Peptides against a protein of PDB entry 4J2C. Designs and how they scored, part 1

Every score and structure here is a prediction.

Target 1, 107 residues: chain A of PDB entry 4J2C
Amino acid sequence: MEDPFFVVKGEVQKAVNTAQGLFQRWTELLQDPSTATREEIDWTTNELRNNLRSIEWDLEDLDETISIVEANPRKFNLDATELSIRKAFITSTRQVVRDMKDQMSTS
Unless a header shows other numbers, all headers, positions and changes below count from the first letter of the chain.
Peptide ipSAE was made for these designs. It is ipSAE averaged over its two directions, with the distance scale d0 held at 1.0 Angstrom where the peptide's residues are scored. Compare it between designs on one protein only; published cut-offs may not apply.
The geometry check fails a fold that doesn't show the stated peptide or that is severely misdrawn somewhere.

## One batch from the design tools (peptide; made by RFdiffusion4, then SolubleMPNN)

Design b1_p8_1_s1 (from b1_p8_1 with Y6F H8Y)
Fold by OpenDDE base, seed 3:
Structure b1_p8_1_s1 (fold): chain B 107 residues (1-107), chain A 8 residues (1-8)
Amino acid sequence: as target 1 above (107 residues)
Amino acid sequence: SPLHEFYY
């Protein structure tokens, strides 16, 4: 059986890319109201928030798998390098999400 | 979920 960590990781990565695009558009719409419609602002904001929530949900699940592996390392036979890569992915992705959320809350 | 089937 293929390790499903990579499947979820891929889904998170796609959601991050989507969110970053939406965030950029969100910023552009707010910076130049003359070219923005309320409908697009609302749609962009909602889609962005939904993507961010989805990412955070998946990251929690991925983070839990780390704890499970560390509690029973021989069962999963993961080397330290692989585990470090997984941890780094979660940490860095959370930071990316946090940065977008911080900017949205400031506006 | 796929994670549950593998890790639990």
Scores: peptide ipSAE 0.565, ipTM 0.933, DockQ to the pose 0.860
Fold by OpenDDE base, seed 1:
Structure b1_p8_1_s1 (fold): chain B 107 residues (1-107), chain A 8 residues (1-8)
Amino acid sequence: as target 1 above (107 residues)
Amino acid sequence: SPLHEFYY
């Protein structure tokens, strides 16, 4: 059976790209209210929040797989490099999400 | 889920 980690990772990466685009638009709409309608602000905000929540949910699932692998190293036989890449992805992606959420909560 | 099938 093929490891589905990268499938979910790919989905997260796509969601991050989408979220970053929405975040950029969100920022633009708030920076210049004259170019924004309440409807677009609400839509953008909701879509952004939904994407961020989806990412966080997937990251939790991915992070759990790390714990499972580390608890059963011989079963999965993942090398240190691959495991490091997986951990780094989760850590860095969480930071990206956190940064967007922090800015949203401040504005 | 795919993750569950593989890791659990």
Scores: peptide ipSAE 0.567, ipTM 0.934, DockQ to the pose 0.886
Fold by OpenDDE base, seed 5:
Structure b1_p8_1_s1 (fold): chain B 107 residues (1-107), chain A 8 residues (1-8)
Amino acid sequence: as target 1 above (107 residues)
Amino acid sequence: SPLHEFYY
């Protein structure tokens, strides 16, 4: 059967896109209070946090699969290049999430 | 989950 890593990766990528859109709106609302309502700020903030949490959860699962593959290389037969791409995806996505969270915590 | 099914 097809490796489900790519399915989850795709879901994470979609969630990142959604989060980035919400983050952009969040920054706009805080930048110009005249265009912002408390209701929209709260909604946007909550939706953003939910998406970020979902991403973090999936990244943990994806990260675990890498550990499993590295512990059982003969079972999965992944080359070093693909494994590096998978690791890089997790690392870079975690950084994207961290950057948004850092900005949210300081605003 | 699909990941668990495949990797475990």
Scores: peptide ipSAE 0.568, ipTM 0.934, DockQ to the pose 0.833; fails the geometry check
Fold by OpenDDE base, seed 4:
Structure b1_p8_1_s1 (fold): chain B 107 residues (1-107), chain A 8 residues (1-8)
Amino acid sequence: as target 1 above (107 residues)
Amino acid sequence: SPLHEFYY
């Protein structure tokens, strides 16, 4: 069976890219209300929140796999470098999400 | 889910 970690990782990466684009637009709309319709603000905000929630959900699942692997390393036989990359991905992605959420909550 | 099938 092929390890599905990278499938979910890829989905997270896509969602991050989408969220970053939406966040940029969200910022632009709020900076110049004269160019923003309520419909676009609402749509952008909702889409952004949906992507962020999706990312957070996937990261929880990915993080759990790390715990499972570390609890039974012989079963999975993962390379130490690969495990480090997986951990770093989760950590850095959580930070990206947190930064966007922090800015949204203070706007 | 694929993760569950592989890791559990």
Scores: peptide ipSAE 0.566, ipTM 0.933, DockQ to the pose 0.924

Design b1_p8_1_s2 (from b1_p8_1, 3 letters changed)
Fold by OpenDDE base, seed 1:
Structure b1_p8_1_s2 (fold): chain B 107 residues (1-107), chain A 8 residues (1-8)
Amino acid sequence: as target 1 above (107 residues)
Amino acid sequence: SKLHEFYY
């Protein structure tokens, strides 16, 4: 069986790109209320929240696989470089999500 | 899930 980690990683990456686009629009709508409707603000906010939650859920699953691999290294036989890349992806993506959430909470 | 099938 092929390792599905990269498949989920790719899905998370796509979700991040979508979230970043929504976040940019969210920022624009709030920066210029004269061009914004409440309906679009609500839609954008909800879509953004949903995407962020989806990403966080996938990151938890991906992070759990790291723990499983580290507990059973010989079963999966992943090299240090691969594990580092996987860990770095989770860490950096969590930071990206956190930054967006922090800005949303202060707005 | 895909991950569960492989890792569990």
Scores: peptide ipSAE 0.568, ipTM 0.933, DockQ to the pose 0.891; fails the geometry check
Fold by OpenDDE base, seed 3:
Structure b1_p8_1_s2 (fold): chain B 107 residues (1-107), chain A 8 residues (1-8)
Amino acid sequence: as target 1 above (107 residues)
Amino acid sequence: SKLHEFYY
């Protein structure tokens, strides 16, 4: 069986890209109300929140796999460099999500 | 889930 970490990582990456696009549109709509409809603002906001929640959910699952590997290193036999890359991905992605959430909460 | 099948 192939390690599914990369499959979920790919899904998270796609969700991040989608969220970033939605966030950009969200910002544009709020910056120029004359070109925005309430319907699009609501749709964009809801889609953005849904994507962010999905990302956070997957990151929790990915983070747990790291704990499992570290508790049983010989079972999985992962390269130390790869493990560091996995940790860095989770950390950096959480920061990206946090930055968007922080800006949304202050608006 | 995908992860559960491999890690659990």
Scores: peptide ipSAE 0.563, ipTM 0.932, DockQ to the pose 0.873
Fold by OpenDDE base, seed 2:
Structure b1_p8_1_s2 (fold): chain B 107 residues (1-107), chain A 8 residues (1-8)
Amino acid sequence: as target 1 above (107 residues)
Amino acid sequence: SKLHEFYY
């Protein structure tokens, strides 16, 4: 069986790209009310939140796989370098999500 | 899930 970690990682990366685009539009709409409708603001906000929640859920699942691998390394035969890359991806992606959420919560 | 099938 192929390791599905990379499949989910790819889905997360795609969702991050989508979220970043939505976040940019979100900031634009709030910065210039003359170009914004309530409908687009609401749609953009909801889509952004949905993407962020999706990312967070996937990151939790990915993080759990790391714990499982570390608890039973012989079963999965992953080298330390790959494991470090996986951890770094989760950490950095969580930070990206956190930064967007922080800005949304203060606006 | 995909992850569950592989990791559990």
Scores: peptide ipSAE 0.567, ipTM 0.933, DockQ to the pose 0.880; fails the geometry check
Fold by OpenDDE base, seed 5:
Structure b1_p8_1_s2 (fold): chain B 107 residues (1-107), chain A 8 residues (1-8)
Amino acid sequence: as target 1 above (107 residues)
Amino acid sequence: SKLHEFYY
């Protein structure tokens, strides 16, 4: 069986790209109210939040796999470099999500 | 899930 980590990683990356697009539009709508409708603001906000939650959920699952691998390294035979890359991906992606959430909560 | 199938 092929390790599905990269599959989920790819899904997260796509969701991040989508969220970043939505976040950009969200900021634009709030920066210029003359171009914004409440309907679009609400839609964009909801879609953005949904994507962010999806990412966070996947990151939790990915993070759990790290713990599993570290608890039984001989079973998976991942080298230190690959494990570091996986950890870094989770950490950096969480930061990206946190940054967007922080800005949304202060608007 | 795919992760569960592989890691559990």
Scores: peptide ipSAE 0.565, ipTM 0.932, DockQ to the pose 0.923; fails the geometry check

Design b1_p8_1_s3 (from b1_p8_1, 3 letters changed)
Fold by OpenDDE base, seed 5:
Structure b1_p8_1_s3 (fold): chain B 107 residues (1-107), chain A 8 residues (1-8)
Amino acid sequence: as target 1 above (107 residues)
Amino acid sequence: SPLDEFYK
């Protein structure tokens, strides 16, 4: 059985890329109101929030797997380097999401 | 989910 961690990781990475594009457009729309319609602002905002929420839920699931592995390391036999990479991915991705959310909440 | 099945 293939480790599904990498499948979810890939989905998160794709969602991050999508969110970054949406965030860029969101920023552009707010910076130049003359080019922004309420419809596009709402659509972009909703799509962005949906992607961010999806990422956060996936990260929570991925984070739980790490706790499970650390509680029973012999069952999974993952080395310290792999666990470090997984933890770093979750931490850095959470920061990316947090930065976007912070900017959205203060605008 | 696949995670639930693999990580239990």
Scores: peptide ipSAE 0.589, ipTM 0.939, DockQ to the pose 0.801
Fold by OpenDDE base, seed 2:
Structure b1_p8_1_s3 (fold): chain B 107 residues (1-107), chain A 8 residues (1-8)
Amino acid sequence: as target 1 above (107 residues)
Amino acid sequence: SPLDEFYK
């Protein structure tokens, strides 16, 4: 059976890219109100929040798989390098999300 | 979910 971790990882990566685009637009709209409509601000904000929420949910699921693997390593037979890569992905992605959320909360 | 099915 194919490991679904990579499928979810890929989905998270796509969602991050989407969120980053939305975040950039969000920043632009708030930076120059003359180029922004309330409708686009609201839409962008909501889409961004939805994407970030989706990412966070997936990351929680991915993080849980790490715990499961570590609890039963022989069942999954993942080497330390791959496990480290998975952990690093979750950690770094959470940081990316956190940075965007922090900026949104202070604006 | 696929994760739930694989990771249990």
Scores: peptide ipSAE 0.591, ipTM 0.940, DockQ to the pose 0.843
Fold by OpenDDE base, seed 3:
Formats: sequence, C-alpha cells, structure tokens
Structure b1_p8_1_s3 (fold): chain B 107 residues (1-107), chain A 8 residues (1-8)
Amino acid sequence: as target 1 above (107 residues)
Amino acid sequence: SPLDEFYK
C-alpha cells in the first residue's frame, strides 16, 4: 500500500505555491489601490485565506502521522532520515504560512 | 481520510 503522506505533502506544496502567488497579487492590489477593484481584493483575500487554512489543516494531519510513526516505528519502517525530512517539511511550511499571515494581519 | 486509513 502506497504511503499517502506524499499525496498530502504534494497537495500542501501545490497550495503553498498558489498561496504565494495570491499573496503577491494581494500585495500589489494594496500597494496601488487605483488599479484595484473591491471585487478583486475580496476574491484574492478570500482565496488566499482559504489556501492558508487548507495548508494548516493538512499540516496538522501530517504532523499527527509523525506522532503515530514515532509511537510504533516498526510498523512503518521509516528511517531517521525520512522522518527528519517529513518533520522539516512541516516546520518550514508552517513558517512560510506564518510569514504570510503575519503580513496580512499588519496590513 | 487516506491518512487515517494508513496511519491508525
């Protein structure tokens, strides 16, 4: 049976890329209001928030799998390197999301 | 979810 961790990881990575694009547009719209419509601002903001929320939920699920593996390592046969990579992915992705959210909350 | 089924 294929490990679904990588499926969710891929979805998170895609959502991060999408969010970063939306964040860039969000920044542009707020930087020059004369070129922005209320409709696009609202759409961009909502899409961005939805993506960030989706990422956060997936990261929680991924984080839970790590706890499960660590509780029963022999069942999953993951070496320390693989586990480290998974943990690093979650940590770094959370930071990326946090950085965008911090900027949105201060703008 | 797929995760729930694999990681139980």
Scores: peptide ipSAE 0.586, ipTM 0.939, DockQ to the pose 0.844
Fold by OpenDDE base, seed 1:
Structure b1_p8_1_s3 (fold): chain B 107 residues (1-107), chain A 8 residues (1-8)
Amino acid sequence: as target 1 above (107 residues)
Amino acid sequence: SPLDEFYK
């Protein structure tokens, strides 16, 4: 049985890339209203928020798996380096999401 | 979910 962590991780990575693209467009639309329609602003904002929410949900699930592993390390026997990479991924991705959300909340 | 099935 393969570890599904990497599948979810991959989905998160894709969602991050999508969110970053949407965030870039969101920023462009707000910085130059002459090129922005209300419809695109709303669509972009909603899509961005949905992606960010999806990421946060997946990160929560991934974070829980780490807690489970740490509670019973011998059952899973994960390499320490691998576990560190998983933790770092969650931490850094949360920061990326937080940065986008912070900027959205101030605009 | 797949995570739930693997991580229990």
Scores: peptide ipSAE 0.589, ipTM 0.939, DockQ to the pose 0.841

Design b1_p8_1_s4 (from b1_p8_1, 4 letters changed)
Fold by OpenDDE base, seed 3:
Structure b1_p8_1_s4 (fold): chain B 107 residues (1-107), chain A 8 residues (1-8)
Amino acid sequence: as target 1 above (107 residues)
Amino acid sequence: SKLEEFYK
């Protein structure tokens, strides 16, 4: 069976890209009210929040797999470098999400 | 979930 970690990782990456696009649009709409409608602002905000939430949930699941692997390394036989990459992905992605959320909360 | 099937 193929390791589903990469499937979820891909989904997270896609959601991050989507969120970043939505975040950019969100900032544009707020910076130029003359070109923005309430409907688009609301839609963009909601879609952005939904994506960020989805990412956070997936990251928690991915993070749990790390703990499982580390608790039983022989069962999974993962390369140390691979495990490091997985950890780094989760950490860096959380930071990306956090940065967007911080900016949204202070706007 | 896919993760659950593989890891749990």
Scores: peptide ipSAE 0.555, ipTM 0.931, DockQ to the pose 0.913
Fold by OpenDDE base, seed 5:
Structure b1_p8_1_s4 (fold): chain B 107 residues (1-107), chain A 8 residues (1-8)
Amino acid sequence: as target 1 above (107 residues)
Amino acid sequence: SKLEEFYK
């Protein structure tokens, strides 16, 4: 059986790309009200939040797999480099999400 | 989920 970690990782990466696009539009709409409608702002905001929530949920699941692997390393036989890459992905992605959320909460 | 069935 293929390791599903990479499937979820791919889904997270796609969601991040989508969120970044939505975030950019969100920023543009707020920077120039003449180009913005309340409907588009609300839609963009909701879609963005939904994507961010989806990412956070998947990251929690991915993070749990790390704990499982570390608790039973013989079962999975992942080397330290692979685990480091997985951990780094989760950490960096959480930071990306946090940065967007922080900016949204202050606007 | 696929994660749950693989990571137990």
Scores: peptide ipSAE 0.553, ipTM 0.931, DockQ to the pose 0.878
Fold by OpenDDE base, seed 2:
Structure b1_p8_1_s4 (fold): chain B 107 residues (1-107), chain A 8 residues (1-8)
Amino acid sequence: as target 1 above (107 residues)
Amino acid sequence: SKLEEFYK
């Protein structure tokens, strides 16, 4: 069986890109109300939150795989470099999500 | 899920 970690990682990366685009639009709509309708604001906000939630869900699953690997390293035979890359991806992606959520919560 | 199947 092929390691599905990279498939989920790719999906997370795509979701991050989508979220960043939505976040940019969200910011623009709130900064200039003359260019915004309530409908678009609501849609953008909802889509953004959905994407962020999807990312967080996948990150939890990816994080769990790391715990499983560390509990039984011989079964998976991942080198330290690969494991570090996976951990760094989760950490950095969580930070990206956190930054967007923090800005949304203060608006 | 695929993750659950691979990472048991």
Scores: peptide ipSAE 0.558, ipTM 0.932, DockQ to the pose 0.928
Fold by OpenDDE base, seed 4:
Structure b1_p8_1_s4 (fold): chain B 107 residues (1-107), chain A 8 residues (1-8)
Amino acid sequence: as target 1 above (107 residues)
Amino acid sequence: SKLEEFYK
């Protein structure tokens, strides 16, 4: 069976790209209320929150796989470099999500 | 899920 980690990783990456675009629009709408409709603000905010929640959920699942692998490394036979890349991806992605959420909570 | 099928 092929390792499905990269599949979920890819889904997270797509969600991050989508969230970043939505976050940019969200910022633009709040910076210039004259160009913002209530409908677009609500839609953008909801879509952004949905993407961020999706990312966080997937990251939890990905993080769990790392714990499972580290508990039984011989079963999965993962390269140390690959494991490092996976950990770095989760850490950096969590930071990206955190930064967006922090800015949203202060606006 | 695919993860659950592979990782347990």
Scores: peptide ipSAE 0.556, ipTM 0.931, DockQ to the pose 0.856

Design b1_p8_2_s1 (from b1_p8_2, 3 letters changed)
Fold by OpenDDE base, seed 4:
Structure b1_p8_2_s1 (fold): chain B 107 residues (1-107), chain A 8 residues (1-8)
Amino acid sequence: as target 1 above (107 residues)
Amino acid sequence: SKLEEFYS
């Protein structure tokens, strides 16, 4: 069976790209209220929150797989380099999400 | 899920 970690990782990466685009639009809408409709603000905000929530959910699942692998190293036989890459992806992605959420909470 | 199928 192919390791599904990469499938979920890919989905997270796509969601991050989508969220970053939505975040940029969200910022633009709030910076110029005269050209922003309530409908687009609401839609953008909701879509952004949904994407961020989806990312966080997937990251929790991915993080759990790492714990499982580390608890059962002989079963999965993943090298340290691959685990390091997986951990780094989760850590860096969480930071990206956190930065967007922090800015949204202060607006 | 696929993760559940592959990981314990």
Scores: peptide ipSAE 0.569, ipTM 0.933, DockQ to the pose 0.827
Fold by OpenDDE base, seed 5:
Structure b1_p8_2_s1 (fold): chain B 107 residues (1-107), chain A 8 residues (1-8)
Amino acid sequence: as target 1 above (107 residues)
Amino acid sequence: SKLEEFYS
């Protein structure tokens, strides 16, 4: 069985790219109200929040896998470099999500 | 999920 960590990582990366595009549009709509309809604002906001939520859930799952590996390293035989890369991905991605959420004033 | 299956 292939390690599904990379599959989920790929899904997160795709969702991040999508969210970044939506966030850009969200920013544009709010900066120029003359080009913004309530419908597009609502759609963009909802799509963006959905993507961010999806990312957060995936990151939580990915983070749990790291805890599992660290609790039983011999079972998975992952080296320190690989674990470091995985941790860095989660940390940096969480920061990206946090920055967008902060700007959106989400709870 | 695939993660759950692989990592328990």
Scores: peptide ipSAE 0.567, ipTM 0.933, DockQ to the pose 0.795
Fold by OpenDDE base, seed 3:
Structure b1_p8_2_s1 (fold): chain B 107 residues (1-107), chain A 8 residues (1-8)
Amino acid sequence: as target 1 above (107 residues)
Amino acid sequence: SKLEEFYS
């Protein structure tokens, strides 16, 4: 059975890329209101928030798998390097999400 | 979920 961690990781990475694109558009719309419609602002904002929430949810699930592996190391046979990479991915991705959320909350 | 099935 294929380790589903990488499937979810890939989905998160895709969602991050999507969110970053939406965030860029969100910034553009708010910077020049004369070129923005309420409909696009609302759509962009909602899509962005949905992506961010999806990412956060997946990260929680991924984080839980790490706890499970650490509690049962022999069952999964993951070395320290792989575990470190997984942890780093979660940490760095959470920071990316946090940065976007912080900017949205101040605008 | 896939994660739940693999990581129990």
Scores: peptide ipSAE 0.564, ipTM 0.933, DockQ to the pose 0.900
Fold by OpenDDE base, seed 2:
Structure b1_p8_2_s1 (fold): chain B 107 residues (1-107), chain A 8 residues (1-8)
Amino acid sequence: as target 1 above (107 residues)
Amino acid sequence: SKLEEFYS
């Protein structure tokens, strides 16, 4: 069976790209109200929040797989480099999400 | 889920 970690990782990466686009638009709408409608602001905000929530949920699942692998190293036979890459992905992605959420919460 | 199945 193919390791589904990569599938979910890919989905997270796509969701991050989508979120970043939405975040950019969100920033633009709030920066210049003359170019924004309340409808688009609300839509963009909701879509962004939904994407971020989805990412966070996937990251939690991915993070759990790390713990499972580390608890059962012989079963999965993943080397340190692979695990490091996976951990780094989760950590860096969480940071990206956190940065967007922080900016949204302060606006 | 896919992850749950593989990482059970």
Scores: peptide ipSAE 0.570, ipTM 0.934, DockQ to the pose 0.830

Design b1_p8_2_s2 (from b1_p8_2 with H4E Y6F)
Fold by OpenDDE base, seed 1:
Formats: sequence, C-alpha cells, structure tokens
Structure b1_p8_2_s2 (fold): chain B 107 residues (1-107), chain A 8 residues (1-8)
Amino acid sequence: as target 1 above (107 residues)
Amino acid sequence: SPLEEFYS
C-alpha cells in the first residue's frame, strides 16, 4: 500500500498557494474601498476562509499520522530525516495560516 | 479516508 501522506501534503500546498492569492486580493479590496464591491469582498473573504479551514483540517490529519508513526516506529520504518521534514511542513504551514488569520481578525 | 486506511 502506498503512503498517502504526500498526496495530502500536495493538496495542502495547492490550497496555501490559492489562499495567498486570495489574501492579497482581500488586502487590496480593503485598502481601497472605492474599487471594491461588497460582493467581491464577501466572495474573496469566504473563499479565503474556506481554503484556510481546509488547510487546517488537513494539517490536523497529517499531524495525527505523525503521532501514529511515533507511537509505532517499527511498523512504518520512517527515518528521522523524513519524519523531521513532515513535522517541519506542518509547523511552517500552520504559521503561514496563522499570519493570515491574525491579519484578517484585526482588520 | 486514505490516511485512515494506511495509518490504521
């Protein structure tokens, strides 16, 4: 059976890229109200929130797999380097999401 | 899910 971790990781990466684009537009719309419609603001905000929520959900699932592997290391035979890469991805991605959410909550 | 199946 193939390890699906990297498939989900790839989906998260794509969602992050999408969210970053939406976040940029969200910022632009709020900085210049004269060029922004309520409809576009709402659409952008909702799409952004949906992407961020999707990312967070996938990160929780990925994080759980790490806990399972660490509890049963011999079953999965992952080396320390690979495990570190997986952990680093989750940590850094959570930070990216947090930064966007923090700015959205204070605007 | 695929994750659940592989990591179960």
Scores: peptide ipSAE 0.582, ipTM 0.938, DockQ to the pose 0.869
Fold by OpenDDE base, seed 5:
Structure b1_p8_2_s2 (fold): chain B 107 residues (1-107), chain A 8 residues (1-8)
Amino acid sequence: as target 1 above (107 residues)
Amino acid sequence: SPLEEFYS
């Protein structure tokens, strides 16, 4: 059986890219209200939040796999480098999400 | 889910 970690990782990466685009547009809409409609603001905000929520959920699942692997190292036999890369991905992605959420909550 | 199937 192929390890599905990378499939979910790929989905998270795509969602991050999408969220970054939406966040940029969200910022632009707030910076120039004359170009913004309530409809686009609402749509962009909702799409962005949905993407961020999806990412966070996937990251929790990915993080759980780390715990499982660490609790059962011989069962999965992942090398330290791969495990480190997985952990780093989760940590860095959480930071990206957190930064966007922090800016949204203060606006 | 695939994760649950593989890691559980």
Scores: peptide ipSAE 0.582, ipTM 0.937, DockQ to the pose 0.865
Fold by OpenDDE base, seed 2:
Structure b1_p8_2_s2 (fold): chain B 107 residues (1-107), chain A 8 residues (1-8)
Amino acid sequence: as target 1 above (107 residues)
Amino acid sequence: SPLEEFYS
């Protein structure tokens, strides 16, 4: 059986890219009200939030797999390098999401 | 889920 971690990782990466695009638009809309409609602001905001929530949920699942692997390393046979890469991905992605959320909450 | 199945 192929490790589904990479599938979910890929989905998260795609969602991050989408979120970043939406965040950019969100920022633009709020910076120049003359070119923004309430409808687009609401749509963009909702889409962005949905993507961020999806990412966060996936990250929680991915993070749990790390704990599972560490609890039973022989079963999964992952080396330290691979595990570090996975952890780094989760950590860095959470930071990216957090940065966007922080800016949204203060705007 | 795939994760649950693989990591169970």
Scores: peptide ipSAE 0.582, ipTM 0.937, DockQ to the pose 0.895
Fold by OpenDDE base, seed 3:
Structure b1_p8_2_s2 (fold): chain B 107 residues (1-107), chain A 8 residues (1-8)
Amino acid sequence: as target 1 above (107 residues)
Amino acid sequence: SPLEEFYS
């Protein structure tokens, strides 16, 4: 069977793109209150938080697979470069999410 | 989940 890691990775990447779009709109709404409504701000904020939460959940699952592979290297026989790419994806994506969350919490 | 099926 195919390694589902890449399927989940793709879903995370899609969610990140969606979140970034929502974050951009969120920023625009807060920067120009005259063009914003409470309804759109609330909707955008909720959608953004939901996407970020979904990403974080998937990243935890992906991170767990790394631990499983490292505990059973002979079972999976993953290339060192591939494992490095997987780890880098999780680390960089967590940073992207953290940056958005930090900005939202300080607004 | 797909991950659980493959990795456990």
Scores: peptide ipSAE 0.581, ipTM 0.937, DockQ to the pose 0.846

